# Peptides against a protein of PDB entry 8OXM, part 110

Target 1, 371 residues: chain A of PDB entry 8OXM
Amino acid sequence: FKAEFRLAGGVNLPKIIDCVGSDGKERRQLVKGRDDLRQDAVMQQVFQMCNTLLQRNTETRKRKLTICTYKVVPLSQRSGVLEWCTGTVPIGEFLVNNEDGAHKRYRPNDFSAFQCQKKMMEVQKKSFEEKYEVFMDVCQNFQPVFRYFCMEKFLDPAIWFEKRLAYTRSVATSSIVGYILGLGDRHVQNILINEQSAELVHIDLGVAFEQGKILPTPETVPFRLTRDIVDGMGITGVEGVFRRCCEKTMEVMRNSQETLLTIVEVLLYDPLFDWTMNPLKALYLQQRPEDETELHPTLNADDQECKRNLSDIDQSFNKVAERVLMRLQEKLKGVEEGTVLSVGGQVNLLIQQAIDPKNLSRLFPGWKAWV

## One batch from the design tools (peptide; made by RFdiffusion4, then SolubleMPNN)

Design b2_p15_1_s4 (from b2_p15_1, 8 letters changed)
Fold by OpenDDE base, seed 3:
Structure b2_p15_1_s4 (fold): chain B 371 residues (1-371), chain A 15 residues (1-15)
Amino acid sequence: as target 1 above (371 residues)
Amino acid sequence: SELDKQMAEDIAAAR
């Protein structure tokens, strides 16, 4: 380890450290001190398996459909070392940084990111109709700018085109695999973009197997396909390359049903893999800035031995695990709302659900559905 | 191949 460290941005102030390997190579590491990295480590293994399935299929291999993975070394239940994704930036930092964000630079007369958040927080406890109206007003006065990421980073037109294509493929692959695995909490700080490849890196994989649907404010979209995510694809948006890459990814996932079910079953019953949503985690994920004052970190999670009968907890857990497996099997059969869909029909439904302003307006304001 | 044709069409449609 080098003696010098840098602080990464964010609430947990993770430390970026440089390590020299036994091979003499320098590697950047992110040290997290508060998060359980075991879930991230398990989900990275699942992504590696999905990448293996995608690499075996000729169509997905030729399209270079992959999910970007990073190395996770869990040290304890609350600490670990991440391989720092060198040359990546959170999409939220690029888009909505208060001083230098792309929205402020390219759309200086639009609402600020703070104004948008404030407007959506004011209606958070209101009707779905009022949320929708305010969301549409926010969207009208906060126009997408993510197209400028590739334009700023890739000045050569031929390189720019290939990178926009790589981005679109990365969004498609991660969206479909993320949907199959039921990944949630896809806010703008949990999605990084690689400044060299234009591929996405999904981090903080602590909401999986549709556990985002049981949050106090349920998740209403299958993946992040917001206006800026679409704007990064260029003029064709979700049509053409994105849709076809989603269909080809979904085809490989559906054709790999038995393999995916077997692996997810092993993971769901692994006593070391805590995938279930708990009330404290739910409060943390949807905490308001105003509520930060009352959650003193002094509630040692150790002292709530709620003596719930071990038998009732185990039966409840097993019923949740069984439902997760059943829903995964339905997705892999193309069963949506009791109807069997073709790959194209299923992908179309998911795209429509992800871009629907009614679904987007219902999300927790911290998810920033207008970005 | 039909796939290489679709890839060429993807590249052409993304231009």
Scores: peptide ipSAE 0.012, ipTM 0.434, DockQ to the pose 0.013
Fold by OpenDDE base, seed 1:
Structure b2_p15_1_s4 (fold): chain B 371 residues (1-371), chain A 15 residues (1-15)
Amino acid sequence: as target 1 above (371 residues)
Amino acid sequence: SELDKQMAEDIAAAR
């Protein structure tokens, strides 16, 4: 390890450290403190398995459908080393950076990202109707710009076209696998885009198995398919390549039901893998930027040994695990809202749910559903 | 496309 480090920013002040491997290659490492990286490590293993399934199928292999993975080495329950995704940028950084974000550059007369957030925070406790109206006003005055990512990075038209297709395929694969695994909506800072491949890298996988539905503001979309995510696909939007790649991914997932159930069952019952939503984690994930000052690290999680009998905890855990497995089995059978759907029908429903402005307007404002 | 041309002009103007 080199003695020098860089700060990556953020609340946990992750450190970027250069290390020399035993192979003599320099590698950038992100050292996160205070984060449980075990969940990220486990989810990367699941993604690798999904990639193996996708590579075995001729139709998904021909389309190069893969989820980008990174190496995670947990060091403790609160620390670990991540492979730094060199040559990636958070989509949120590209889109809504206050200094040089694409929305500010291409749409200088639109609402600022801050104005959008403020408007949506003002209605956070209001009716769904009021949330929808304000969300539509925000959307009208904050037009998508993510199309410009590929155009800025890939000047050759043939390369640009291929990279836009790579992006679209990456969104499709991650959306469907993310739905199957219950990753739900993803914060724009937790989606990286590779500046060379245009593929997405999902980081901070702390919400899985539909645990986003039990947040104080529940998720209302199966995956992030916001207006900028769609705009990055170009003029066809969700139609054509995206839809077909979703269908082919879903087909492989459904045809791999037994394998996926077995893997997820092993993970859900792994005593080292805490996937359950902790109330403190739920508060942290939906904290207001204004409230960041008061999370003094003094909540030692140790003292609230509420003596819930060990038996009641285990029974509650087992019931949640069983429910997750049942819901996973339903998804893999194409059971949506009590109806068995075809692959095309299921994918269509998921796309419609993900792009519905009524669903998007109900998301936690901190997750920026207008981006 | 006309859209791709307009976007290319927008990129040139935003640089």
Scores: peptide ipSAE 0.000, ipTM 0.276, DockQ to the pose 0.018
Fold by OpenDDE base, seed 4:
Structure b2_p15_1_s4 (fold): chain B 371 residues (1-371), chain A 15 residues (1-15)
Amino acid sequence: as target 1 above (371 residues)
Amino acid sequence: SELDKQMAEDIAAAR
């Protein structure tokens, strides 16, 4: 290990450490000191399995449909080493960085990211109608700019075009596999884009198996398909390449039902894999920036009272796991809202749900659904 | 192939 470290951006200030391997190669590593990387590690394994399924199918293999994975080495329940995704940037950093973000550069007369967040935070406890109206005002005055990512990074028109396709395919694959695994909406800081491949890397996989639906502000979209995510696809948006890649990914997932159910069943019942949403995790994920100051970690939660009968906890856990498996089976059968859909029908429904401003307006404002 | 045609159409539509 080199004695020098760099701070990565973001709330948790992860340390970037350069390590010399026994092979004499320098490897950049990200050390997280507050996050449980076990869930990330497990989800990376699931993504590798999904990638294996996608590579076995001729249609998805020819389209190079993959989820980008990174190496995770969990060191403890609260610490681990990530392979730093060298040559990646958070989409949120590119889009809404306060100094040089793409929205500020390309749309200087639009609302600031702070103004958008403030407006949506003011209506957070309001009706769905008021949230929708303010979200539409925010969207009108905060126009998407993510098309400029590929334009800035890839100056050659043929390369630019191929990279925009790679991005679109990456969004499609991650959206469908993310839906199957119940990852839901993803904070813009937890989506990295590779500056060379234009592929997405999803990090901080702490919400899975639709546990986002039981957050204090429940998730209302199957995956992140916000206006900037769509803008990065170019003029066709969600049509053409994106839709077809979603359909081909969904076909492979549905045709792999038994394999996916078996894998997820093993994971849900793994005693080392805590995927369940707890109240503290829920508070952390939807904490207001104003409330960060007072929660000193001195919750000495006295260990005493939560002797809930091990039997009742186990029965409750088993019922939640069974429900997750049942819902996964429904997804893999194309059962949406009690109706069996074709692959095209299911993908269409999911796209419509993900882009619906009414669904987006109901999301937690901290996740910036207008970006 | 029909796939290559769709890929070519995807390529053409994305241009």
Scores: peptide ipSAE 0.019, ipTM 0.484, DockQ to the pose 0.013; fails the geometry check
Fold by OpenDDE base, seed 2:
Structure b2_p15_1_s4 (fold): chain B 371 residues (1-371), chain A 15 residues (1-15)
Amino acid sequence: as target 1 above (371 residues)
Amino acid sequence: SELDKQMAEDIAAAR
């Protein structure tokens, strides 16, 4: 390790440390403090398993359908080393950076990211109807620009096209795998894009197994398929490559039901894997100041183990774990809202739910559903 | 293959 470190910014002030490997190669490491990296480490193992299933199927292998993974080494409950995703940028930094984000550069007459946020914060405690109306006004005056990511990074038309396909496949694979696993908190800072491959890297995997639905503002979409996410796919949007890649991913997941259930069951009953949503974590996720500059003291989740009787904790935990497994089994059977759907029908329903402005308008404003 | 045809159609539709 070098003696020098850099701060990566953000509330948790993660340290970037350069280290020399046994191979003599210098590698950048992100040392997170105050975050429990155990959840990320477990979810990376699940993603590696999903990738193994996708590589076994000829159709998904030919399409190069993979979810991007990174190495996580938990050091404690509140510290760990991440393999820094070198050559990645948060999609939020590219799109809505306060200084020179793509929305400001390409759409200077649209609302600023700050104006959009302010408008949605003003209606946060209002009716669903008022939220929907303001969300539609924001969307009308904040048009998508994520198409320009690939256009800026890939000047050769053939490379540009290949990278746009790689992006679309990455969105499709991560969306379906994320839905099956019930991944939440998919805000624009938790999704990185690789500047060389155009593939997505999902980080901060602490909201899983639909625990986003029990947040004070519940999550209303199966995955992030917002207007900028769709704009990055190009002219066809969700039709064509994206839809087909979702269907092929869903086919592999449904055909791997027994394997997925067995692995998730082991994880749900792992005493080292805290997947349950607690009130302090919920508060932390939905009170994050959007501006990286405010040093708010992270409420340490560990101090309030209320000594509930061990028996009542175990019974409540088992009932939640059973419900998660039942819901996972339903998804893998194509059971949606009490009806059995085909793969195409299920994927279509999920796409419609993810792009529905009524669902998007109900999300926590910090999720930035207009981006 | 039918897959390669669909990829080619996707390529054509995305241009």
Scores: peptide ipSAE 0.013, ipTM 0.461, DockQ to the pose 0.013; fails the geometry check

Design b2_p15_2_s1 (from b2_p15_2, 8 letters changed)
Fold by OpenDDE base, seed 1:
Structure b2_p15_2_s1 (fold): chain B 371 residues (1-371), chain A 15 residues (1-15)
Amino acid sequence: as target 1 above (371 residues)
Amino acid sequence: SLLEELGRAIAEARA
């Protein structure tokens, strides 16, 4: 270990440290304190399994459909070491950094990211109609710019084209696998883009198995497919490469139903894997930036007094696990809203749900659905 | 991985 560290920012002030391995190679590590990294570690293993399934299928292998993974070493319930994704940037940092974000650079006359957030926060407790109207106004005055990522990073036209395809494939794979695993919408800071490959790396996998639907502001999209995410695909948007890669990924997932159900069943009943949403986690995920100051978790352990019988807790957990497995089975059968869909029909429905401004306008404003 | 081993062991136990 080197004696020096850097702060990565964020509430928990994770430390970036340089480590020399026994192989003499320097590796950057992110040391998180007070975060449960077990969920991330488990989800990385599930992603590795999904990658194995995708590599076994000729059509997905030819398309190089993979989810980018990173090494996670949980040290405790509140500490761990992650592989630092070198050469990656959060898409939110590229897009909406206050100093040099792509929106500010390419669209200086549009609303600022702060103005957009303010407008959407003002309507957070309003009707869905009012949210939709303000979201549409925000969208008109905050136009997508993520196309410029590949244009800035890849100056050669042939490389640019290949990297835009790699991006599109990465979004497709992560969207479909993310839907199957119930990752839902993803905050723009929790999606990294690799500056060399244009592939996405999903980090902070603390919401899985549709637990985002039980948040105070429930998720309304199957995955993040916001306007900037689509803009990064270029002029074809969700059509062509993205759709076909989604369909081929979904085909592999559906054809691997038994394997996926078995793996997820093991995980859901693993007593070391806390995937359930708790009120504190829900509050943390949907806090306002202004409220960041006071939530020291001074929740003293003393409110153990809700002796809900161990039996009732266990029964409630089992019922949630069963419901998650049932919903996973439905997804893998193509059951959407009580109807069995083809792979193409299911993928089409998911894309339409993900890009629908009505669904996007209902998301938690802190997750920036206009980006 | 432990998950691949568990998934295989369970798949083998269901077969």
Scores: peptide ipSAE 0.008, ipTM 0.471, DockQ to the pose 0.019
Fold by OpenDDE base, seed 3:
Structure b2_p15_2_s1 (fold): chain B 371 residues (1-371), chain A 15 residues (1-15)
Amino acid sequence: as target 1 above (371 residues)
Amino acid sequence: SLLEELGRAIAEARA
C-alpha cells in the first residue's frame, strides 16, 4: 500500500488507495467503510456466470455481449475493498455536472438539472396525471445530449462507430441481465461509462430480485432506458442493434433457465446474503434532502431486542424467497402478466415499459428519469 | 460444473 490516499467524495467519503501487487503492478482500490459489499460481491459472481453463458453461445459471443464486472473483496458486513473502475465516469457526472455537464454545454437554454429536479420534487406527492404533465414539460425543456460522449472521446469516425456499437451492446446486455436478476436503483450515479471502451459498468447492486418494487416509491421500469441512454445509441435508437442484442441475450438467459434458477436458489437461501429490503434501507435510498438532518443513525441500537420469534421471520422470508424464484422462472419462460411471450415479444414489452413516459414520470425524483 | 465453480467462489468469499 502507498502511504497516501485520496478522497473520492460523496456522503461516505470512500478512500482511494494505490496498492502495489506482488507482480509490481499498481492497482487503485476504493475502500468503503459503511456499505455492505457482500451483495455487490455476490452479484458480480452472478454476472460472471451470465458472461460465461453468453460466451458459450455463438451468436452472443460473435456480438461480444458481456456485462462489465469489477473485483469486490468484502472485509466485513459493512466494509470492503472495491477495484477502482479506472477510466470510468458516472453517466450522471458527464451529463448533469453543475458547471461542465453535457446538458449545460450543448443545451444552455434548456432547464438546468436543478430546475428539472425541483419541478419533479414539487409534484412527488401529487397524482400520476400531474406527475406525467410536469415530466413531459421537463422533457420538452431538457433535450438529450449523450450522443456527444462518443463524439468527444472518439474523433476518428471508424473508431466512433465501433464504440457506439460497443455502448449499444453493453446497454442491451446489462438491461436484459439486470431485468432477469431484478436489478433496481439504476440512477445516473450507479451507472459508469468506460471512457476507452464505451461500455457500461453497473455499481451499487444493493437492490436486486425486484426489491425496487417494494420501495416507498415503487420502481416502474425493468431497466434504465431513458432518453439520454437511447441518445447514446445514435439515430437508430432502440431499433436494430439494441433490440437484436436484447433478443440474443434473452434467448441465452431463457435457454439457461435451470442453471440460473439453481444459482439464484442457492443465493436466496444463503444466510450471509441479505438481499431483502428493510425499512431503513428503503428510507436511505429515497431520502429527501430535507430529511437528511434527522436520520442520524443512532449507532447505539443494541442488537438485543430484534430476537423476535425466529420462526415467524423464517416463514415470511421463505415465502418471499419462493415468490422471487417463481417470478424468475416466469421471466425465463417468457411469462409476462400471465401471458407466454416469444423472445421478441418479451423484449418488445420490456423496451416499451422502459421508455413509457407514464412509467418514467412515476419514479422517485432522485432516479432522474428525465436524464 | 458452473455450480461447483460458484460454490467454490462463494466458499472462498466466506472464508
Scores: peptide ipSAE 0.013, ipTM 0.571, DockQ to the pose 0.024
Fold by OpenDDE base, seed 4:
Structure b2_p15_2_s1 (fold): chain B 371 residues (1-371), chain A 15 residues (1-15)
Amino acid sequence: as target 1 above (371 residues)
Amino acid sequence: SLLEELGRAIAEARA
């Protein structure tokens, strides 16, 4: 290991370290010291299996439909080493960096990211109608700019077109796989884009199996398909390539029902895989900037005395796991809101749910649904 | 199988 480290951006200030391997190759590693990387590691394995299923199908293989994966080595319950996604940038950093974000560069007369955040935070406890009105005002005065990512990175028109297609395919694959696994909406800092491939890398996979629906502000979208995510696809938006890639991914997922159910069942009942939402995790994921000051972690270890009877915990856990499996089975059958849909019908419903301003306006403002 | 590969990969990631 080199003695020098760099701070990566983000709330947890992960350390980027350079490691010289026994092969003499330098490898960048991200050291997280506060996050349980076991969930990330497990979800990366699930993504690899989904990729294997996608590679077995001729139509998805021809389209190169893959979810990007990274190496995760969990070192403890609160620490691990990630392969630093070299040549990636968080979408949030590209779009809404305070100094040189794409919104500020391309739309200098729009609302600032801070003004948008403030407006949406002011209505967080208000009615859905008030949230929707303010969200529409924010959206009108904060226009999407993510189209410029590929334009900045890929100057050759043929390369630019190919990379925009790679991006669109990556969004489609990650959206459908993410929906099947119940990843929900993704914070803009937890979506990286590869500056060479234009493919997305989803990180910090701490919410899975629709556990985002039980957050204090529940998720209302099946995946992140915000205006900037759509703008990166170019003029066709969600139509054409994106829709077709979603349909082809969904076809493979539905045709792999038994395999996916068996895999998820093994994971849900794995005693070392904590996928359940807990109150502390929920608070952390939806923490307000104002509340950061007072939570000194004087969590003394001693109040473990809520020995809920092991039997009641196990029965509660089993009932949650069974509900997750049942919902996964429904998704893989195309059952939405009690109706069996075709692949095209299901994909259409999911796209409409994901882009609906009413659903987006109800999301936690900290996750910036206007970006 | 994919399950055996997953089981091995989970075991390797925990080891």
Scores: peptide ipSAE 0.006, ipTM 0.471, DockQ to the pose 0.025
Fold by OpenDDE base, seed 5:
Structure b2_p15_2_s1 (fold): chain B 371 residues (1-371), chain A 15 residues (1-15)
Amino acid sequence: as target 1 above (371 residues)
Amino acid sequence: SLLEELGRAIAEARA
């Protein structure tokens, strides 16, 4: 271990430690304190299983459809080592960094990221109609720039095209698998992009099994398919490669129903895997920047003594787990809003839901749906 | 989120 560590900022002050392995290779590692990395570790195992299913299918294997995984080593309930995704950057850092963000560089006359956030925060408690109008104004004055990521990183046109294709495939695979698993909290800092592969790495997997729908501001989209995400695909957008990769991923997931249900069932009833949304976690995920000042998270673990009789907690847990399994089974059958859809119909519905500005305008402002 | 802050701090640590 090098004696020097960098603070990765934030409330939990994770430490970036450069480690020299016994092989003489330097590896950057992230040491998170005060976080339960077990949830991330479990979800990485689920992603590895999904990758195994995708590699077994000839069509998804030929398309190299995979979810990027990272190594999580939980050390305790409050500490772990993440193999830091060396050569990755949060999409939010690239797009909306205050000084050098792509929006500021390529669109200097657009609204600043701060102005966009402020406008959406001002309407956070307003009607859906007012949120929609302000969201449309923000979107008009904050035009997508994520196409420039591949253009900056890959100067050779053939490499550029290959990397844009890799990006599009990564978005498609992670979107569909993320939807099946009900992965939420897909804000711009929870999605990294690999600067060499152009593939996405999804991090902070603590909102799964549609628990994002029970947040104080419910999640209204199946996955992140915002304007910048689409802009990174290039001129075809969601049509062609993205749609076909979504359909082929969905086909493999639907054909693997029994395997997916069995694995998720084991995880839902694992007493070591806390996937349920608690009120404190919900508040933390949707904290306002203004509220950061007062909540010293003395997360005293002790205030979970809501003395609901153990029997009522267990019965409520079992009912939630059963509902999650039922909803997962519906998704894997193509049941959406009580209607059985084909793979193409289901993928089309999900794309339409994810790009709908009415759905996007209803998201928590911290999710940055205009990016 | 912790990873927003992690993302920001990696950004700051790369700057």
Scores: peptide ipSAE 0.000, ipTM 0.302, DockQ to the pose 0.054

